# Ledger of designs, part 16: peptides against a protein of PDB entry 3T7K

Target 1, 248 residues: chain A of PDB entry 3T7K
Amino acid sequence: KAEKILARFNELPNYDLKAVCTGCFHDGFNEVDIEILNQLGIKIFDNIKETDKLNCIFAPKILRTEKFLKSLSFEPLKFALKPEFIIDLLKQIHSKKDKLSQININLFDYEINGINESIISKTKLPTKVFERANIRCINLVNDIPGGVDTIGSVLKAHGIEKINVLRSKKCTFEDIIPNDVSKQENGGIFKYVLIVTKASQVKKFTKLINDRDKNETILIVEWNWCVESIFHLNVDFTSKKNVLYQKK

## One batch from the design tools (peptide; made by RFdiffusion4, then SolubleMPNN)

Design b1_p9_7_s4 (from b1_p9_7, 4 letters changed)
Fold by OpenDDE base, seed 2:
Structure b1_p9_7_s4 (fold): chain B 248 residues (1-248), chain A 9 residues (1-9)
Amino acid sequence: as target 1 above (248 residues)
Amino acid sequence: SSSDYLDDD
């Protein structure tokens, strides 16, 4: 059925998209449309797997979904597109107007607002955003909204190797892990990095660390610090936004 | 809200 529909075109584009969707196409696609998209080099996956070598995301705008945040870790993210790309493409293909010899849809016309070439270019870097920031090991409080598994998965996708989950009410200094990175001359290295949700946790962890490991470097941030770092694919250590405590 | 941390898919 898809072949018959596509037979009216003299030439078919190959978009070479391996994509996930977020905030759109919740009902999926019918079998014919999936086949059409596949013939155009568009493969849509339900979940993110590294083995699939995903290079595209469909979303109506910048979102804070797990999929959207992880898409910025694709190697590379080639395209971040609005769902209207698929809608207009399928509309053109299903059109009964005999005069269409060629599909005329340009991917670049459907870019998500705020995901520019500067962001896309950073996904081509050999390192992840937190790796570039010398953040390898973090401490994450167990009461974080969204859950430690989802949050942890996003952070790992962006180069954090080890996530230590802290039971905020019961943890001691011995439960806090250091950020084990070699001192590089040109990068701010924090010995202790923590993601917390409450001011009481800041007070607790700063006291525990300062009492046992005096004068060490500490970075305590909100989840939004991570999100902003991901959205920019850059950690700005000069910014105090979403930083709850910093000791250099 | 949970949406302040992660949006639903």
Scores: peptide ipSAE 0.407, ipTM 0.876, DockQ to the pose 0.700
Fold by OpenDDE base, seed 4:
Structure b1_p9_7_s4 (fold): chain B 248 residues (1-248), chain A 9 residues (1-9)
Amino acid sequence: as target 1 above (248 residues)
Amino acid sequence: SSSDYLDDD
């Protein structure tokens, strides 16, 4: 059926998209539309897997979904597109107007607002955002909304190798892991990096660390610090936004 | 309200 629908076009584009969707297309696509999209080089996946070599995200805007955050870790993210791309594409294809010789849809017209070439270019870097920031091992409180697995998965996608989950009420200093990175010449390495949800946790962890390891560098942040870093594909250590405690 | 943590998919 898809072949018959597409046969009216003299030339078909190959968009070469391997995509996931977030915040759109909750009902999915019918079999015919999936086949149409596939013939146009658009393959939509339900979940993110590294083996699929995903290069595209469909979303109405910048979202804080797991999929959206992880899409910024694609190697590279080639396109971040509004769902209207697919909608308009399928609309043109299904249009009964006689003489559509070609599909007239340009990917660049459907870019998600706020995902610019500067962001896209950073996804071509050989390193991930937290890797570039010398953040390899972090401590994450167990009571984080969204769950430690999902949050941890996002962080790992962005170059954090080890997520240590802290039981905030019961943890001791010995439960806190150091950020084990080789001292690079160009500063900015924190020995202890923690993501917390409450001011009481800041007080607790700062005390635990400072009582046992007084001269060590500490970075305690909110989840929003990570999100902003991901959205910009850059860690700005000059910003105090979403930083709860910093000791250099 | 955008969740301060994660939005639902």
Scores: peptide ipSAE 0.406, ipTM 0.871, DockQ to the pose 0.654
Fold by OpenDDE base, seed 3:
Structure b1_p9_7_s4 (fold): chain B 248 residues (1-248), chain A 9 residues (1-9)
Amino acid sequence: as target 1 above (248 residues)
Amino acid sequence: SSSDYLDDD
């Protein structure tokens, strides 16, 4: 029983982690280890649900998984940790060493490379990354790898309210929705935002929009533009990276 | 290798 194992310690930490795992622990944990982790204030969930108030992700590195991308939308993300945290923790607990006064595992020693305090701090902001960028309504091509549902779910987690799926081969101008944001004073609002996969789509949509709405602002990006924005929790409108077309 | 779109979990 976990209690008997943990009785070897005079004091137990409370890590207060509500976590999901990605790219690690595919086989899960045994019942004893789950109980141990629970007693240490570590709860691991299979899926992301807002009701669970998740604050942590375990991953070996920055990944482009749905879970990882969504973890950056946690409110806040307190910790992004390597799985070695759990491994070393459990190893120490299961060790045959005599009675230890304390568990000597520090969360900060297991931070995922590239998820720094600057990123963590941005998860404490009251707004999501795309919301801050005045991107609320987007057009997404239906042939996007990963699927519109998964991609859309990630985007919604990061503040996109409306995702219009475009049938790339059949869509007309009337199928394209505007990014309906109130004119905020801080410029840089694109009327049409589109995520596309191919240069042919860029040509098509730019033509459709420019022919019917000649003077409007357009942003056409690749999925990688969204990913980079998520990873940085910031949209850099000065960067042309992963931007296929822009009209200001 | 990081997928250009989404990695599997």
Scores: peptide ipSAE 0.404, ipTM 0.867, DockQ to the pose 0.615
Fold by OpenDDE base, seed 1:
Structure b1_p9_7_s4 (fold): chain B 248 residues (1-248), chain A 9 residues (1-9)
Amino acid sequence: as target 1 above (248 residues)
Amino acid sequence: SSSDYLDDD
């Protein structure tokens, strides 16, 4: 059926998209439309796997979903597109207007607002956002909403190598891991990086660290600090936004 | 709320 539908076009574009969807297309696509999309070089995957070399995300806007946050770690993210791209494409293809010799849909007309070329260009960098920030090992509290597995998976996608889960009520200083990054001469490296959810945790961890390792650098942030860093593909250490405690 | 941390897909 798809071949018959597409036969009316003299030339078919190859969009070369390997995509996931988030916040859209919950009902999926019918078999004919999947076949049509595949013939146009659009492959939609249910889940993110590194082996699939995904380069595209469909979403109505910037979202805080696992998929959206991870899409900014694609190598590169070529396109972040609104679902209307697929909708308009399929609508044009299914249109019985005889005069359409070509599909006239431009990907650039469907960019997600706020994902600009500056963001896209950063996904071509050889390093991830937290690698560039010299954050490789973090401490994460076990009571974080969304769960340590999902949050940890997003953080790992963005260059955090090791996530130490802290049992907030029972942890001691010995349970806190250092951020094991080779001192680059000119970069502010924090020895201890922690993601916490409560002010009581800030008080606890600052006390534990300062009592045992008084002169060391500490960064304690909330999850929103990570999200903002991901959305900008840059860590701004000059910003105090979402920073709960900082010792240089 | 959970939405303050992650949105549902």
Scores: peptide ipSAE 0.408, ipTM 0.877, DockQ to the pose 0.707

Design b1_p9_8_s1 (from b1_p9_8, 4 letters changed)
Fold by OpenDDE base, seed 5:
Structure b1_p9_8_s1 (fold): chain B 248 residues (1-248), chain A 9 residues (1-9)
Amino acid sequence: as target 1 above (248 residues)
Amino acid sequence: MEDVELPDS
């Protein structure tokens, strides 16, 4: 069926997209449309797997979904596109009207607002955002909204190697893991990095660390600090936004 | 997985 539909075109583009969708296409695609998309070099996957070498995200806008956040870790993310790309593409293909010799849809016309070339270019870097920030090991409170697994998965996608889940009510200093990064000269290395949800946790962890490991560097942030860092693919240590405690 | 937006902190 798809072949017959596409046979009217003399040339078919190869978009070379391996994509996931978020915030769109919840009902999926019919078999014919999937086949059409496949013939155009557009493969849509249900889940993110590293083996699939995903390079595209479809979303109506910037979203704080696991898929969207992880898409910024693709190597590279080639395109972040609005779902209208697929809609318009399929519409053009199913249109019986004109002797359309060619499909005239440009990917660049469907870019998600706020995902610019600067962001896309950073996905070509050999390192991940938190890796560049010298954050390898973090402490994450167990009561984090969204769950430690989801949050942890996003953070790992962006270069966090080790996530230590702290049982906030029961944890001691010995449960807190240092950020084991070799001293690179040019970056502020925090010995202790923590993601917390409550002011009481800030008070607890700062006390525990300062009492036992005096004069060490501490960074305590909210989840939004991570999200902003991901959205910009850059950690701004000069910003106090979403930083709950910082000791240099 | 439902495309749930992760909550704001």
Scores: peptide ipSAE 0.509, ipTM 0.921, DockQ to the pose 0.837
Fold by OpenDDE base, seed 3:
Structure b1_p9_8_s1 (fold): chain B 248 residues (1-248), chain A 9 residues (1-9)
Amino acid sequence: as target 1 above (248 residues)
Amino acid sequence: MEDVELPDS
């Protein structure tokens, strides 16, 4: 029983983690270890649900998984930790060493490389990354790798309200939705935002838009543009990386 | 469900 194991410690930390795992712990945890973790204030969830108030992710590194990308939308993400935190914690607890006064494991020693305090701090902002960028309505091509549902779910988690799926081969101008953002005085609002996969789509959509809605602002990007924006919790409109077409 | 990394574009 977990209680008997933990009774060896005079004081138990409360880590207050509500976490999901990605790229680690595929086999889950045994019942005893789950109970141990729970007594230490560590709750592991199988899936992301808003109701669970998740604040942590376990991953070996930055990953392009749905869970990892969505974890950056947690409110806030308190910790992004390597699985070694759990491994070392359980190892220490199960160790046959005499009465340890305290568990000596610091969360900060297990931070995922590249998820720094600057990133964590941005998860405390009242807005999502794409919301801050004035991107609320996007057009997404139906042939996007990873699928429109998964991609769309990630984008929605990060503040995109409306995702219009374009049938790239059959779509007309009328199928393209504008990014309906109130004209905030701050420059950089694109009327049309599109995520595409191919240069042929860029040519098609630019022609359709420019022929029918002359002089409007257009942003056409790759999925990687979104990923980079998520990983940084910032949209850099000065970068041309992963931007296929831009008309300001 | 295996956590699949979304493809690089």
Scores: peptide ipSAE 0.510, ipTM 0.920, DockQ to the pose 0.828
Fold by OpenDDE base, seed 2:
Structure b1_p9_8_s1 (fold): chain B 248 residues (1-248), chain A 9 residues (1-9)
Amino acid sequence: as target 1 above (248 residues)
Amino acid sequence: MEDVELPDS
């Protein structure tokens, strides 16, 4: 069926997209449309796996979904596209109008607003955003909205190697892990990095650390600090936005 | 499963 539909075109593009969808196409695609997309070099996957070498995301806008956040860790993310790309493509292909010599759809016309070439270019870097920021080991409170597994998975995708989950009510100083990075001369290295949800946790952890490891560097942030860092693929240590406590 | 947006902190 797909071959007969596509036979109307003299030349078919190869888009070379390996994509996931978020915030769109919840019902998936019918078998014919999947085959059409496959023949055009568009493969849509249900889940993110490193082995699939994903390079594209479909979403209506910037979203704070696990898939969207992880897509910014693709190596590289080639395209972040609106679902209208697929809609218009399929519409053109299914059109009964005369022999279209060529599919005339430009991927660049369907870019997600706010995902510009500057962001895309950073996904070509050999390092992840938190790796570049010298953040390898973090402490995460167990009561974080969204769950430690989902948040932890996103953070790991972006270069955090070790996530220590803290039971906020029962934890002691010995439960807090240091950010074990070699002192590089040119980067602000925080010995303790924590993601917390409440002001009471800031007070608790600040006290525990300062009482036992006086004068060490501490960074306590909200989840939004991580999200903003991911969306920009850059950690701005000069910004106080979403920083709850900082001791340099 | 519908992709849920992670909460804004």
Scores: peptide ipSAE 0.512, ipTM 0.920, DockQ to the pose 0.801
Fold by OpenDDE base, seed 4:
Structure b1_p9_8_s1 (fold): chain B 248 residues (1-248), chain A 9 residues (1-9)
Amino acid sequence: as target 1 above (248 residues)
Amino acid sequence: MEDVELPDS
């Protein structure tokens, strides 16, 4: 059925998109439209798998979904597109207007606001955002909204190798893991990195660390610090936004 | 899993 629909076009584009969707297309696509998209080099996946070599995200805007956050870790993310790209594409294809010789849709017209070439270019870097920031091992409180598995999965996608989950009420100093990074000549390595949800946790962890390891560097942040770092594909250590405690 | 936005901290 898709072949018959596409046969009216003299030339078909190959968009070469391997995509996931977030915040759009909740009902999915019908079989014919999936086949049409596939013939145009657009393959939509339900879930993110590294083996699929995903290069595209469809979303109406920047979202704080697992899929959107992970899409910024694609190698590279080639396109971040509004769902209107697919909608308009399918509309043109299904249009009964006799003489559509070609599909006239440019991917660049459908870019998600706030995902610019500067962000896209950073996805071509050989390192991930937290890797570049010398954040390898973090401590994450177990009561984090969204759950440690989802949050942890996003963080791992962005170069955090080890996530230590802290039971906030019962944890001791011995439960806190150091950020085991080789001292690179360029400063800014924190020995202890923690993501917390409450001021009481800041007080607890700062006390535990400072009582046992007084001279060590500490970074305690909110989840939003991670999100902002991901959205910019850059860790700004000069910003105090979403930083709850910092000791250099 | 429902494609839910992770909460604001």
Scores: peptide ipSAE 0.511, ipTM 0.919, DockQ to the pose 0.851

Design b1_p9_8_s2 (from b1_p9_8, 5 letters changed)
Fold by OpenDDE base, seed 5:
Structure b1_p9_8_s2 (fold): chain B 248 residues (1-248), chain A 9 residues (1-9)
Amino acid sequence: as target 1 above (248 residues)
Amino acid sequence: MEDKELPDS
């Protein structure tokens, strides 16, 4: 069926998109539309798998979904597109009225607001955002909203190798892992990096660390610190935003 | 399923 629909076009674009969707297309696509999209080089996947070599995200806007956050870790993310790209594309293809010899839809016209070329370019870097920031091992409180698995998965996608889940009520100093990074010359390395949710946790962990490992560097942040770092694909250590405690 | 937005901290 798709072939018959597409046969009216002399030339078909190959968009070469391997995409996931977030915040759109919840009902999926019908079989014909999937076939059409496939013939146009648009493959939509339900889930993010590294093996699929995803290069695109469809979303109406910047979202704080697992998929959206992880899409910024694609290697590279080629396109972050509004769902209207697919909608307009399918609309044009199904339109019988226009004797269109060609599909004239430019994907560049459908960029998600706030995902610019500067962001896209950073996805071409050989390193991940937290890797560049010398954050390899973090401590994550077990009561984090969104769950440690989801949060941890996002963080791992962005270069955090080890996530230590802290049982906030029962943890001791020995449960806190150091950020085991080789001293690179020019980067502020925090020995202890923690993502917490409560001021009481800040107080607890700062005390535990300072009592047992004096004069060490500590970074305690909120989840939003990670999100902002992901959205910018850069860690700004000069910003105090979403930083709960910092000891240099 | 609708992708859940991760909460603000």
Scores: peptide ipSAE 0.513, ipTM 0.925, DockQ to the pose 0.808
Fold by OpenDDE base, seed 3:
Structure b1_p9_8_s2 (fold): chain B 248 residues (1-248), chain A 9 residues (1-9)
Amino acid sequence: as target 1 above (248 residues)
Amino acid sequence: MEDKELPDS
């Protein structure tokens, strides 16, 4: 069926997109439209897998979804596009009126607001955002909203190698892991990095660390600190936003 | 499943 629909075009573009969708296309696509998109070099995946070499995200706007946050870790993210790209593309293809020999849709007209070339360019860097920030090992409280698996998966996609889950009510100093980045020559290294949800946890962990390791550097942040760092593909250590405790 | 936005924390 798709071949018959596309046969009216003399030339077909190859968009070379391997994409996931978030906040759009919940009902998916019909079989014919999937086949059409495939013939145009657009392959949509249900889930993010590293082996698929994904390079595109479809979303109506910047979203705090797992898929959107992980898309900023693609190597590279080539395009972050509004769903209207697919809608308009399929509309042109199904339209009988346009004797158009060519599909006239430019990817650049459908960029997600706030995902600029500066952000896209950072996805071409050989390092991940937290790797560049000298954050390799973090401590994550077990009561984090969204769950440790989802949060942990996003953080790992962005260069955190080790996530230590702390049982916030029962943890001791010995349960807290150091951020071991001794091999990195440049930048301030925090020995202890923690993501917490409550002020009581800040008080607990600062006490535990300071009682046993008094002179060490500590960074305690909210999840939003990570999100903002991902959205900018940069960690701003000068900002106090979403930082609950910092000891240099 | 609809992708849920991760909560503000």
Scores: peptide ipSAE 0.509, ipTM 0.924, DockQ to the pose 0.813
Fold by OpenDDE base, seed 1:
Parts: structure tokens; C-alpha cells; sequence
Structure b1_p9_8_s2 (fold): chain B 248 residues (1-248), chain A 9 residues (1-9)
């Protein structure tokens, strides 16, 4: 069926998209439309796997979903597109009235608001956002909303190698892991990096660290600090936004 | 399944 529908076009574009969807297309696509999209070089995957070399995300807007946050770690993310791209494409292909010998849809007309070329260009960098920030090992509280597995998976996609889960009520100083990065002479490296959810945790961890390792650098942030860093593909250490405690 | 947005902290 797809071949017969596409036979009316003299030339077919190859979009070369390997995509996931978030916040759209919950019901998926029918078999004919999947075949059409495949013939146009558009392959949609259900889940993110590194082996698939994904380069595209479909979403109506910037979202705080696992898929959207991880899409900013693609190597590179070529396109972040609104679902209207697929809708308009399929509509044009199914239209019998248009004597169009060619599909005339430009990907750049469907960019997600707030994902600009500056963000896209950063996905071509050889390092991930937290690698560039010298954050390799973090401590994460076990009571984080969204769960340690999902949050941890997003953080790992962005260059955090080791996530230590802290049992907030029972943990001691010995349970807190250092951020084991080679001291680059000029970079503000924090020895202890923690993601917490409550002011009581800030008080606890600050006391534990300062009592046992008085002169060391500490960064305690909330989850939104990570999200903002991901959305900008940059860590701004000058910003106090979403920083709960900082000791240089 | 709808992709759940991760909570705002």
C-alpha cells in the first residue's frame, strides 16, 4: 500500500531521522504510515538505545520527560521537531488533490521552541555537559521524586559515571563518595556533589562533611539544577538558582 | 504509556 501511495512522487526526500517521540503520538502509527515514513528515511523507535544512533526527538515543546532530557545527549541531536512535521508530511502524502511531483516540507519550519542551533551545536561536542563541568561521581538521595533509576539514567546519559544512592535517614559520612576527577589547575572542582530534596538533608550532609573533611569543596543542588544544566547543555557555576549549598 | 514528566523540585 505504501509503495502505491508514494508512486505519485517523482522524487522522495531522505530525511535520515532516527527518532523517539515524547508527549505525542501515544497511539503510535498505522502500518501503512510506518512504511511511508520508513521510505522517507524516518524511523521511529519506542525506546532510547545507544546502539540505534538516535538523532531526532519529536515533542510538542520542551518537556521534562526522560526521553526529552536524554535526547539532548544524542551524538549529535540533529533535529528537535514538533509532531506537526509528521502530521503535515503524512497529510501531504495522502492528499490526492495536490499535483505535487515532490514533497515540499522543510524540517527547519518545525523546530521545537527553545531548542536553537546553539543547543544543537553543543550536542556535537566530544564531551557531555557534566563531564565538561568536572562532575563524574555524585551522591543522590534515595527519596528523590521520579525515582533513583530514572533520574540516574538521565544523569548517566549526560556524563555522570557513578551515582551513589544515599539512604538519607541512615547514611553516615563514610557513605558519601567523593567526586573523583583529576584536579585540573584552573577548574572549580567540587569534591562532594549531592542532589537532595529537603532542607533537612542539606543540614545533615553539610554537617557530616564539614565535621570530617572541613576544608573540602561541597556542591548541594536540587534536581532542577540538573534539568536546567541539561536544557542549556551548560553548567553555570555563577548561578545560585537551584543551588542549596555551595562551598568553594 | 504516556511519558511521565519528571517532577519539579
Amino acid sequence: as target 1 above (248 residues)
Amino acid sequence: MEDKELPDS
Scores: peptide ipSAE 0.512, ipTM 0.925, DockQ to the pose 0.793
Fold by OpenDDE base, seed 4:
Formats: sequence, structure tokens, C-alpha cells
Structure b1_p9_8_s2 (fold): chain B 248 residues (1-248), chain A 9 residues (1-9)
Amino acid sequence: as target 1 above (248 residues)
Amino acid sequence: MEDKELPDS
């Protein structure tokens, strides 16, 4: 069926997209449209797998979904596109109008607002955002909204190697892991990095660390600190936004 | 499953 529909075009583009969708296309695509998209070099996957070498995301806007956050870790993310790209493309293809010589849809017209070339360029870097920030090992409280598995998966996609889950009510100093990074000369390295949800946790962990490991560097942040860092593909250590405690 | 937005902290 798709071949017959596409036969009306003299030339077909190859978009070379390996994509996931978030916040759009909840009902999926019919078999014919999937086949059409495949012939145009657009492959849509249900889930993110590293082996698929995903390079694209479809979303109506910047979202705080697992898929969207992980898409910024693609190597590279080539395109972040609005769903209207697919909609307009399929509309043009299914149009009963006379022999369209070519599909006239430009990917660049469908960019998600806020995902600019500066962001895309950073996805071409050989390192991940938290790797560049010298954050390798973190502590994550077990009561984090969204769940430790989802949050942890996003953080790992962005270069955090080890996530230690802290049982906030029962944890001791010995349960807190250090951020084991070699002292690089020029970067603020925090020995202890923690993601917490409550002010009481800040007080607890600050006390535990300061009582047992005096004069060490500590960074305690909210989840939003991680999200903002991901959205910018840069950690801004000068910003106090979403930083709950910092000791240099 | 609908992709849930991760909550604001």
C-alpha cells in the first residue's frame, strides 16, 4: 500500500531519522504510515536503546519526560522536531492532488523551541554533561518523585556512572559514597554530590558529612538542578538555582 | 504507557 502511495512522487527524501516520540502520537501510527515513514528514512522506536543509535526526538515542546531528557544524550542528537513534521509530511503524501514531483518539507522548519544549534552542537561532544562537570558518582534519596530507577536512568544516560540510593530515614555517613574523580586541575570537584527532596535531608546529610569528613566539598541539589543542566547540556556551578547546599 | 513528565522538585 505504501509503495503505491509513494509511487506518485518522482523523488523521495531520505531523512535518516531514528526517533522516539514523547508527548505526541499516543495512538501510534497505522501500518501504512509506518511503512511510508520507513521508506522516507524515518524509523520510530517505542523505547530508547543504545544499540538503535537514535538521533531524533519528536515532541511538541521541551518536556521533562524520560525520553526527552535522554534524547539530549544521543550521540549526536541530530534533530529535535515537533510532531507537525510527521503530520504535514503524511498529509502531503496522502494528498489527492496531482503528481507532486517532490516532498516539500524542511526539517529545520519544525525544530522544537529552545533546542537550538548550541544544544545540538553539545551532543556532538565526546563527553556527557555530568562527565564534563566531574560528577561521576552521586547519592540519590529513595523518596525522589519519579522514582530512583527513572531518575537514575536519565542521570546515567548523561554520564553519571554510579548512583547510590540512600534510604533517607536510615542512612548513616557510611552509606554516602564519594564522587570518585581524579583531581583535575581546573574544575570544581565536589567530593559528595547528593540529590535530595526535602530541607530535612539537607540538614541530615550536611551534618553527617561535616561531622565525619570535615572540610570536604559538598554539593546538594534538587532534581531540577539536574534537569536544567540537561536542558542546557552544561552545568553552571555559578548558579545557585536549585542548589540547596554548597561547600567549596 | 503515556510518558509521564518527571515532577518538579
Scores: peptide ipSAE 0.512, ipTM 0.925, DockQ to the pose 0.813

